# Ledger of designs, part 44: peptides against a protein of PDB entry 4BOS

Target 1, 163 residues: chain A of PDB entry 4BOS
Amino acid sequence: PVLTRTVVPADNSCLFTSVYYVVEGGVLNPACAPEMRRLIAQIVASDPDFYSEAILGKTNQEYCDWIKRDDTWGGAIEISILSKFYQCEICVVDTQTVRIDRFGEDAGYTKRVLLIYDGIHYDPLQRNFPDPDTPPLTIFSSNDDIVLVQALELADEARRRRQ
Target 2, 163 residues: chain A of PDB entry 4BOS as posed
Amino acid sequence: PVLTRTVVPADNSALFTSVYYVVEGGVLNPACAPEMRRLIAQIVASDPDFYSEAILGKTNQEYCDWIKRDDTWGGAIEISILSKFYQCEICVVDTQTVRIDRFGEDAGYTKRVLLIYDGIHYDPLQRNFPDPDTPPLTIFSSNDDIVLVQALELADEARRRRQ

## One batch from the design tools (peptide; made by RFdiffusion4, then SolubleMPNN)

Design b1_p14_8_s2 (from b1_p14_8, 8 letters changed)
Fold by OpenDDE base, seed 3:
Structure b1_p14_8_s2 (fold): chain B 163 residues (1-163), chain A 14 residues (1-14)
Amino acid sequence: as target 1 above (163 residues)
Amino acid sequence: APPLVSREAIDFDL
């Protein structure tokens, strides 16, 4: 089995597309972004006490309007929210630093998904199997440390290609 | 140290 990258469009919504891809078992749907943005806005709006200006860097309402724009970028806040919503760890491997940031690692989730990030663009990761009848895997056990090693290998290779 | 993730021109500390 090999961990591979599926390139999604660089349309300012790559984070949402990538998350949707992995949590839905490998469904590439760039059209999912508006609903993903709205989902996040809805969650944020539902708890203004938690999602305060201190967390958001702007008022709750301003954030909701901002995140629903089709040209705004997601980041740690959105990943954290999506991790909680989908009840899984979201592990982001950074090709620039060759490190993995784990979101939701303290929540006790049994599943994890992986994204690869280059400082600007997000792509989803999947495990491919030699058996053509076995579909790629995007949802891993949170105990699967091998997939994290494989993600680091991908990141390191990507970094080398850019040097 | 908490992970640092950027969006646009802003980093977020967890």
Scores: peptide ipSAE 0.040, ipTM 0.719, DockQ to the pose 0.039
Fold by OpenDDE base, seed 5:
Formats: C-alpha cells, sequence, structure tokens
Structure b1_p14_8_s2 (fold): chain B 163 residues (1-163), chain A 14 residues (1-14)
C-alpha cells in the first residue's frame, strides 16, 4: 500500500527505460532503449498525415532519424505513442508543479502506469506491499485513483525537499 | 524553423 520510486540511470534514455519498467511489471533494462526508439520511429513513419511537421517540429523523416540517436530525449510525443502501443494510460507526476499529466485518458484503457518527472529525468513508480511474498505492482486499474493521490504526495514531498 | 528544445518534458498532450 505504499508507492515508491525506482531510480533509473540518467543516460538520455530514462523515459524509455522507465516506460519499459512499468509496462513489463518491474523489469529494469536500460538496454531496451535502442529498440524502443526504433519502434517509435517505425510508428511515426507509418502515419505521416497524423505525425506531421506541425506535431513533430520537424519533418517526419527528420524526426525518425533524430529519435533513433542514442543521445536525444523523449517527451510527450513519445509517451503518447507508447501509451497507444501498450494500450494503457501513462500518468506522469511532475515534482516541479505537483501535477499529473495523463496520456491516453480518453482512449478507454482499463490499465494505467505511473512515472515521476522532475523537469529533466523520468523514473518509474511501483506499489510495494507489506507481505514480502507479494511482488511490487506497476500496472494499476484505470479506476484506481488512490495511486494518483499517492503519486501527488510523493511529488509534493520531493518538491519540499528542494525548497 | 522552430528553435531546438529539450524533449524530456510533458508540456502538451496528443
Amino acid sequence: as target 1 above (163 residues)
Amino acid sequence: APPLVSREAIDFDL
């Protein structure tokens, strides 16, 4: 019944590592980033009408080449794509503003996962249980609003530590 | 062309 943070490496691919962690049930694999970048590029290339220059800030081809680099950062566009791919709501709590941005909230997904963001770095969130035989939970019901409250509490505490 | 910005952000929804 306690929400906790797993710190992943700050290696320019923390978003991809964090998403992989939560959607795979708590598997930490920083080496997942290259394949996830290729997946995103493939999805973007498949729909140039939707993923237009207006959305991407660059041409479709330029974006695909850019996101596949090992030093470029993911953000809202990549989260939206991964939400659709994994068919789950991705909730990001921001420690600077103590607000939650919900990606895929109108898609009718039954599951949600949570990340914590500090303006530079993404980390995954998980629910730990008092029973040591019960593994941590990273995939929640989209009706579980308690986990959102707990995420806001974590973000608020993190913000207070920086003041 | 738009300026280069950090993409490690959640400043909009799609």
Scores: peptide ipSAE 0.034, ipTM 0.703, DockQ to the pose 0.050
Fold by OpenDDE base, seed 4:
Structure b1_p14_8_s2 (fold): chain B 163 residues (1-163), chain A 14 residues (1-14)
Amino acid sequence: as target 1 above (163 residues)
Amino acid sequence: APPLVSREAIDFDL
């Protein structure tokens, strides 16, 4: 089995598209972003005490309006929310630093998904199998640390290509 | 106008 990258559109919503891809088992749907943005806004609005100005960098209402725009960028706030919503660990491997940031690691989830991030763009990762009739795997066991090693190798190779 | 490429960042303050 080989861990591979699926390139999604760089349309300002690559995070949402990438998350949707991995949590839905490999479904590429760039049109998912508007609804996912609304979901984020709804969750943020529901807990203004936690999602404070200190966390958001703007008022709760302003952030909700901002994230629903089609040209604004998601980040750790969105990943954290989506991790909890989908009840899975979201692991982001960074090609610039060759490090993995794990979201939801302390929640006790049994499943993890992986994204690759280059400082600007997010893409989903999947495990391909030798049998072409076996569909790629996007949802892994949270105990599968081999996939994390493979993600680091993939990121390191990507970093070397940019040098 | 929006940027050509999405720039989505990880915030470690959470």
Scores: peptide ipSAE 0.040, ipTM 0.707, DockQ to the pose 0.133
Fold by OpenDDE base, seed 1:
Structure b1_p14_8_s2 (fold): chain B 163 residues (1-163), chain A 14 residues (1-14)
Amino acid sequence: as target 1 above (163 residues)
Amino acid sequence: APPLVSREAIDFDL
C-alpha cells in the first residue's frame, strides 16, 4: 500500500475539495465548495461568542459573507470547523516544513484524514492498494501512525523536488 | 490546539 496525492484544481476552493474528497471516501467533486462554504458560514454564525471578531479578524457577519465568496481561501478556521463537523482528525502535512499539523487531535476521534499543503494549495491524500478492485482508502484509524510517516515521506520528496 | 485564524494557510504566528 502506498500513500498518494490526488491533485485537485487550483480554483480557490482546493481546501474544500480536498476535505470533501477524503471524508467522502475518495470522491472528487470540485463543485462541492459552495455548499461547504455555506456550511462554514452557518456554523460560524451559530456561535458568535466563540467565533468572535478577535478570532475572525472581522465581524461574524462579515466573515460569513466573505467565506461564501467563490474566490476566498479557507484556512485553519475552516479546517477546525470541518474536523468537528465530520468528527475526525484532519492532518495536514506541510511540504515547506515537512511537518504534520493535526486538527482535532484532542477531541478523541477514532478516524483521521490527510491533506498535503504546499503553502498555497491543498490536495487530498489516499492509500492505494495493489488490487485494482480495492478502492483507495482516505479515512484512517487515528491510531494509524504509519500513514503519518508516509505523509511525511511524501512531503519530504516534494520538498526535494523543489530544490 | 492548532490556531484558528489563518485564512489560506496554516499560520501559527498568533
Scores: peptide ipSAE 0.042, ipTM 0.738, DockQ to the pose 0.040; fails the geometry check

Design b1_p14_8_s3 (from b1_p14_8, 8 letters changed)
Fold by OpenDDE base, seed 2:
Structure b1_p14_8_s3 (fold): chain B 163 residues (1-163), chain A 14 residues (1-14)
Amino acid sequence: as target 1 above (163 residues)
Amino acid sequence: APPLLSTEAIDFDL
């Protein structure tokens, strides 16, 4: 078994496409972004006390309108929201720093998914199996630290290629 | 504070 990267389009919505891919078990659907954006906006709008201007950097309403645009980029806020929504840990391995940022790690989720990030673009990660009849795995146990090691190795290799 | 893991349009303070 090897951990591999699935390259998704760099269309300003790579984060949403990547998250959708891993949480849905390996479904690549770049057209999912508008719905994902609206989902986030709905969650934010539902709790203006928590998702305050202090957290969002703009008013709740402004953020909701902003995130629903097709040209705005997602980041840590959106990952945090999606982690809570899907009830899973979202681990992002950064190829620039060769470290993993874990979202939802303190929530007690039993599942984790992995993304790879280069400072601009997000891609999903998956485990491929030697058996061609066994589909790739995108949802891992939150106790599977081997996959985190593999992700770091993948990121380190990617970083070295850019040097 | 959340980690500085963002794209161009979203930034965070340490």
Scores: peptide ipSAE 0.041, ipTM 0.710, DockQ to the pose 0.042
Fold by OpenDDE base, seed 1:
Structure b1_p14_8_s3 (fold): chain B 163 residues (1-163), chain A 14 residues (1-14)
Amino acid sequence: as target 1 above (163 residues)
Amino acid sequence: APPLLSTEAIDFDL
């Protein structure tokens, strides 16, 4: 078993494509982004008290309109929202720092998914198996710390390649 | 609070 990176298009929606990929069990669908953006906007709009201007950096309505554009980029806010929506930890390994940032780590989720982030682009991670008939795994137990170690190894190698 | 991992510096502050 080896953790591998699936490169998704750099089309301004890589975060959404990557999240969709891992939460749906390894389905690459770049066309998922518009609906993912709409989902986030709907969640934000539903709770203006929590998703305040102080958190969003703009009014609730402005954020909703902004995130639904096809050329705006997602980040920590969107990851946090998607973690809550899919009821799983979203673990992001950063190739610049070789650290894992965990979203939803205190929510008590039993599942985790992994993304790799290089500062401007997100890709999904998956565990591949030697048996070609065994599909890759994208949803891990929140107790599976081995996958986190493997993610750090991938990030470290990626950083070395850029040196 | 989770760190900022925005591709274009979208602020996240809880």
Scores: peptide ipSAE 0.042, ipTM 0.726, DockQ to the pose 0.039
Fold by OpenDDE base, seed 5:
Structure b1_p14_8_s3 (fold): chain B 163 residues (1-163), chain A 14 residues (1-14)
Amino acid sequence: as target 1 above (163 residues)
Amino acid sequence: APPLLSTEAIDFDL
């Protein structure tokens, strides 16, 4: 089995598309972004004490309006929120630094999903199997650290290609 | 310090 990258559209919503892809078991749906943006805004609006200006970098209301725009790009805050919503660890491997940032790692989730990030774009990762009858896997055990090693290898190769 | 992951906008992991 090898870890592979599925390239999603670079349409300002790649993070949301990528997260949806992995948490739904490999379903590519770029049209999911508006609803996911609204979901995040709803979650943020529901807890202004937690999602403060200090956290958001803007007022709660300003953030909600901002994230619902179709041209704003998600980041760590949105990943953290989605990790909690989907009750899974979201691991992001960065091709620029060849490091993995793990979101939700302290929550005790039993599942993890993986994204690859190049500084401006997110793509989902999946495990392909040699058996053609075995579909690709996007949801891994949080104990599967081999997949993290594979992700680092994939990111390192991607970094070398850009050098 | 929380990691910096973002696309166009810079966000922090909390």
Scores: peptide ipSAE 0.038, ipTM 0.726, DockQ to the pose 0.043
Fold by OpenDDE base, seed 3:
Structure b1_p14_8_s3 (fold): chain B 163 residues (1-163), chain A 14 residues (1-14)
Amino acid sequence: as target 1 above (163 residues)
Amino acid sequence: APPLLSTEAIDFDL
């Protein structure tokens, strides 16, 4: 079994496409982005006391309008929101630093999903199996530390290719 | 908590 990268379109919505891919078990659907953006906006709008200007860097309404644009890029705040919504740890391996940033690690989730990030683009990660009848796995146990090692190896190789 | 990440602008970890 090896951890592999599925390249999603660089259409400003790669984060949402990547998250959707891994949480839905390997469904590549770039058309999911508008709904994902609306989902985040809905969550933010539902709790203006928590999602304050201090958290968002802009007013609640301004953020909701901003995130629903098709040309704005998601980041840590969106990942945090999606982690909570999908009740899973979202692990992002960075190819520039060869480190993993874990979102939702303190929430006690039993599941984790993995993304690979190069500073401007997100892609989903999946585990491929030698058995052709066994579909790739995108949702891992939060106790599966092997997948984290594999993600670091994948990121390190990607980094070396850019040297 | 993980560091601030964003493809475009720095965001916060909630």
Scores: peptide ipSAE 0.038, ipTM 0.732, DockQ to the pose 0.041

Design b1_p14_8_s4 (from b1_p14_8, 9 letters changed)
Fold by OpenDDE base, seed 2:
Structure b1_p14_8_s4 (fold): chain B 163 residues (1-163), chain A 14 residues (1-14)
Amino acid sequence: as target 1 above (163 residues)
Amino acid sequence: APPLLSTDAIDFEL
């Protein structure tokens, strides 16, 4: 078994496409972005006390309008929201720093998914199996630290290629 | 390339 990267389009919505891919078990659907954006906006709008201007950097309403645009980028805020929504840990391995940023690690989730990030673009990660009839795995146990090691190795290789 | 936005950053509490 090897951990591999699935390259998704660099269309300003790569985060949403990547998250959708891993939480849905390996479904690549770039057209999911508008719905994902609206989902986030709905969650933010539902709790203006928590999702305050201090957290969002703009008013709740302004953020909701902003995130629903097709050209705005998602990041840590959106990952945090999606982690809570899908009730899973979202681990992002950063190829620039070769470290994993873990979202939802203190929430007690039993599942984790992995993304790879280079400072501009997000891609999903999956475990491929030797048996061609066994589909790739995108949802891992939150106790599976081997996959984190594999993700770091993948990120290190990516970083070295850019040097 | 599109400009980086503050929300694009991966950030978490230490």
Scores: peptide ipSAE 0.033, ipTM 0.704, DockQ to the pose 0.058
Fold by OpenDDE base, seed 3:
Structure b1_p14_8_s4 (fold): chain B 163 residues (1-163), chain A 14 residues (1-14)
Amino acid sequence: as target 1 above (163 residues)
Amino acid sequence: APPLLSTDAIDFEL
């Protein structure tokens, strides 16, 4: 079994497409982005006391309008929100630094999903199996540390290719 | 410091 990358479109919504891919078990649907953006905006709007200007860097309403634009890029705040919504740890391996940032690691989730990030683009990661009848796995046990090692190896190789 | 995972905004983990 090897961890592989599925390249999603670089259409400003790669984070949302990538998250949707992994949490839905490997469904590539770039058209999911508007709904994902709306979902985040809905969550933020529902709790203006928690999602304050201190957290968002802008007013609650301004953030909701901003995130629903088709050209704005999601980041750590959006990943944190999606981690909580989908009740899973979201692990992002960075090819520039060869490190993993884990979102939701303290929440006690039993599941983790993985993304790979190069500073300007997100892609989903999946485990491929030698058995052609076994579909790729995108949702891992939060105890599966092997997949994290594999993600670091994948990121390191990507980094070396850019040297 | 929180990770910077966005090119157009300063974000941090909630």
Scores: peptide ipSAE 0.038, ipTM 0.727, DockQ to the pose 0.042
Fold by OpenDDE base, seed 5:
Structure b1_p14_8_s4 (fold): chain B 163 residues (1-163), chain A 14 residues (1-14)
Amino acid sequence: as target 1 above (163 residues)
Amino acid sequence: APPLLSTDAIDFEL
């Protein structure tokens, strides 16, 4: 089995598309972004004490209006929120630094999903199997550290291709 | 100081 990348559109909503892809088991739906943006805004609005200006960098209301725009980029805040919503660890491997940032690692989730990030774009990762009858896997055990090693290898190869 | 505004980046974790 090998870890592979599925390239999603670079339409300002690649993070949301990528997360949706992995948490839904490999479903590519770029049209999911508006609803996911609204979901995040709903969650943020529901807890202004936790999602404070100190966390958001802007007022709660300003953030909610901002994230619902179709041209604003999601990042660490949105990943953290989505990790909690989907009850899974979201691991992001960065091709620029060849490191993995793990979101939700302290929550005790039993599942993890993986994204690859190049500084301006997110893509989902999946495990392909040699058996053609076995579908690709996007949801891994949080104990599967081999997939993290594979993600680092994939990111390192991507970095070497760009330099 | 508050963190940077959200972008396609993973510069911090909540």
Scores: peptide ipSAE 0.036, ipTM 0.725, DockQ to the pose 0.045
Fold by OpenDDE base, seed 4:
Structure b1_p14_8_s4 (fold): chain B 163 residues (1-163), chain A 14 residues (1-14)
Amino acid sequence: as target 1 above (163 residues)
Amino acid sequence: APPLLSTDAIDFEL
């Protein structure tokens, strides 16, 4: 089995497209972004005490209006929210630092998904199998440490290519 | 263009 990257469009919504891809088992649908943005805004609006201005960098209402724009970038805040919503650990491997940031690691989720990040763009990761009749896997066991090793190897190779 | 103070950074936990 090999961990591979699926390049999604760089349309300002790559984070949402990538998350949707992995949590839905490998479905590429860039049109998912508007609904994903609205979902996040709804969650944020529902808990202004937790999603405070200190966390958001702007008022709760301002953030909700901002994230629903089609040209604003998702990042750590959105990943954290989506991890909680989908009840899975979201692991992001950074090709610049060759480090994995794990969102939801303390929540006790049994499943994890993986993204690759280059400082600007997010892409989803998947495991391909030798048997062509076996579809790629995007949802892994939270006990699968091999996939994290493979993600680091993938990121290290990407980093070396860009240095 | 995205703002300089963007939420794009992943080195942050909520």
Scores: peptide ipSAE 0.033, ipTM 0.717, DockQ to the pose 0.057

## One batch from the design tools (peptide; made by RFdiffusion4, then SolubleMPNN)

Design b1_p15_1_s1 (from b1_p15_1, 9 letters changed)
Fold by OpenDDE base, seed 3:
Structure b1_p15_1_s1 (fold): chain B 163 residues (1-163), chain A 15 residues (1-15)
Amino acid sequence: as target 1 above (163 residues)
Amino acid sequence: MAGTREDIPLKEYKK
């Protein structure tokens, strides 16, 4: 089994496309972004006490309007929200630092998904199997630390290619 | 990639 990267479009919504890909078991659908943006906005709007201006950097309403634009980029706040919504760890391996940021690591989720990030773009990661009849895996056990090692190796290779 | 980038950095916005 090998961990591989699926390149998604760099259309300002790569985070949402990537998350959708991994949580849906490997479905590439760039058109998912508007609905995912609205989902995040709905979650934020539903809990203004938690999603305060201190967290959002803007008012709750301003954030909701902002995230629903088709040209705004998602980041750590959106990943945190999606982790909670999908009830899974979202692990982001950074190709610039060769480090993994884990979202939802303290929530006790049994599942994790993986993204690779280069500072401006997100892509989903998947495990490919030698058996052609076994489809790629995008949802891993939160106890599967091997996949994290493989993600770091993938990021390190990406970094070396840029040097 | 012409969109707003204020929330893209993980380390800056992770809490």
Scores: peptide ipSAE 0.030, ipTM 0.673, DockQ to the pose 0.476
Fold by OpenDDE base, seed 2:
Structure b1_p15_1_s1 (fold): chain B 163 residues (1-163), chain A 15 residues (1-15)
Amino acid sequence: as target 1 above (163 residues)
Amino acid sequence: MAGTREDIPLKEYKK
């Protein structure tokens, strides 16, 4: 088995497309972004005390309006929210630093998904199997540290290609 | 067309 990258469109919503891809088991649907943006806004709006201006960098209402725009980019805040919503670790491997940031790592989730990030663009990661009849895996055990090693290898290779 | 992006460090804003 090998960990591979699926390139999603760079359409300002690559984070949402990538998360949707991995949590839905490998479904590429760039049209998912508007609904995911609404979902995040709904979650944020539901708890203005937790999602404070200090966390959001803007008022709760301003953030909700902002994230629902089709031309705004998601980041760590959105990943953390989606991790909690989907009850899984979201592991982001950064090709610039060859490091993995694990969102939800302290929540005791039993599953994890992986994204690859280059500082601008997010893509989903998947495990491909030698058996062509076995579909790629996007949801891993939170105890599967091999997949994290493989993600780091992908990131390191990507880094070397740029240098 | 590039969208609006805020540079939020991945490690800083975990929830």
Scores: peptide ipSAE 0.039, ipTM 0.693, DockQ to the pose 0.643; fails the geometry check
Fold by OpenDDE base, seed 1:
Structure b1_p15_1_s1 (fold): chain B 163 residues (1-163), chain A 15 residues (1-15)
Amino acid sequence: as target 1 above (163 residues)
Amino acid sequence: MAGTREDIPLKEYKK
């Protein structure tokens, strides 16, 4: 088994596409972004006390309208929301720093998914198996720390290729 | 990507 990267389109919605890919078990659907953006907006709107202007950098309503645009980028706020929504730990390995940023790590989730991030673009990670009849795995046990090591190795290799 | 980068960086706004 080897951890591999699936390159998704750089169409301003790579975060949403990548999250959708891993939480749905390896389904590449770049058209998922509009619905994903609406989901974020709905959750943000549902709790203006938690999603305050101090956190959002703009009013709750303005943020909801902004994230629903087809040309705006999601970030840590969206990942945090999606982690909670899908009830899984989202681990983002950063190729710039070769570090893993874990979202939902203290929530007690039994599952984790992995993304790779280069400071601009998100891609999903998957475990490929030698058996061609066994589909790639995108949802891992939250106790599977070897996948985190493999993710760091991928990030380190990516960083070296840019040097 | 074609759009303006206005997202929140991972290491700044973790919930």
Scores: peptide ipSAE 0.040, ipTM 0.706, DockQ to the pose 0.528
Fold by OpenDDE base, seed 4:
Formats: sequence, C-alpha cells, structure tokens
Structure b1_p15_1_s1 (fold): chain B 163 residues (1-163), chain A 15 residues (1-15)
Amino acid sequence: as target 1 above (163 residues)
Amino acid sequence: MAGTREDIPLKEYKK
C-alpha cells in the first residue's frame, strides 16, 4: 500500500474540495464548495462569543460574508470547524516544513483524514492498494501512525522536486 | 484567476 496525492482544481476552493474528497471516501466534487462555505458561515455565526474579532480578524458578520464568496481561501479556522463537524482528526502535511499539523487531535476521534498543503493549495491524500479491485482508502484509524510517516515521506519528496 | 488571500496560516492559528 502506498499513500498518494490526488490533485484537485486550484479554483480558490481547494480546501473544501479536498476535505469533501477524504471524508466522503474519495469522491471528487468541486461543486461541493458553496455548501461547505455556507456551513462554515453558519457555524461561525452560531457562536459570536467564541468566533470573535480577535480570532477572525474581522467582525463575525464580515467573516461570514467573506467566507461565502467563491474566491476566498479557507484556512486553519475552516479546518478546525470541519474537523469538529465531521468528528474526525484532520491531519495536514506541509510540504514547506515537512511537518504535520493535527486538527482535532485532543478530541478523542477514532478516525483521521489527511491533506497535503504547500502554502497556497490543498490536495487530498489516499492509500492505494495493489489489488485493482480494492478502492483507495481516505479514512484512517487515529491509531494508524504509519500513514503519518508516509505523509511525511510524500512531503519530503515534494520538497525535493521543488529544489 | 486570483483569489482573496486572507486565510489563516496553519502554523500561526492552529486551533
């Protein structure tokens, strides 16, 4: 089994497309972004005390309007929200630092999904199997440390290709 | 196309 990257469109919604891909078991659907953006806005709006201007960098209402635009980029706030919403750990391997940031790691989730991030673009990761009849795996056990090692290897390889 | 880059970096604002 090998961990591989599926390149999704760089259409300003790559984070949402990538998350949707992994949590749905490998379904590529760039059209999922508008609904996911609205989901983020709904959750942000529901708790203005937590999602304060100090966290958002703008007022709660302004952030909700901003994230619902089709040309704005999601980040750590969105990943944190989506981790909680889907009740899974979201692990992001950064190709610039060769480091994994784990969102939801202290929540006790039994499942984890993986994204690869280069500073401006997100892609989903999947495990491919030798048997052609076995579909790729996108949802892993939160105890599967091997997949994290494989993700770091992918990031290191990606970094070497850019050097 | 150019997108609005006001997203939060992972290393700075992990939650």
Scores: peptide ipSAE 0.039, ipTM 0.701, DockQ to the pose 0.531

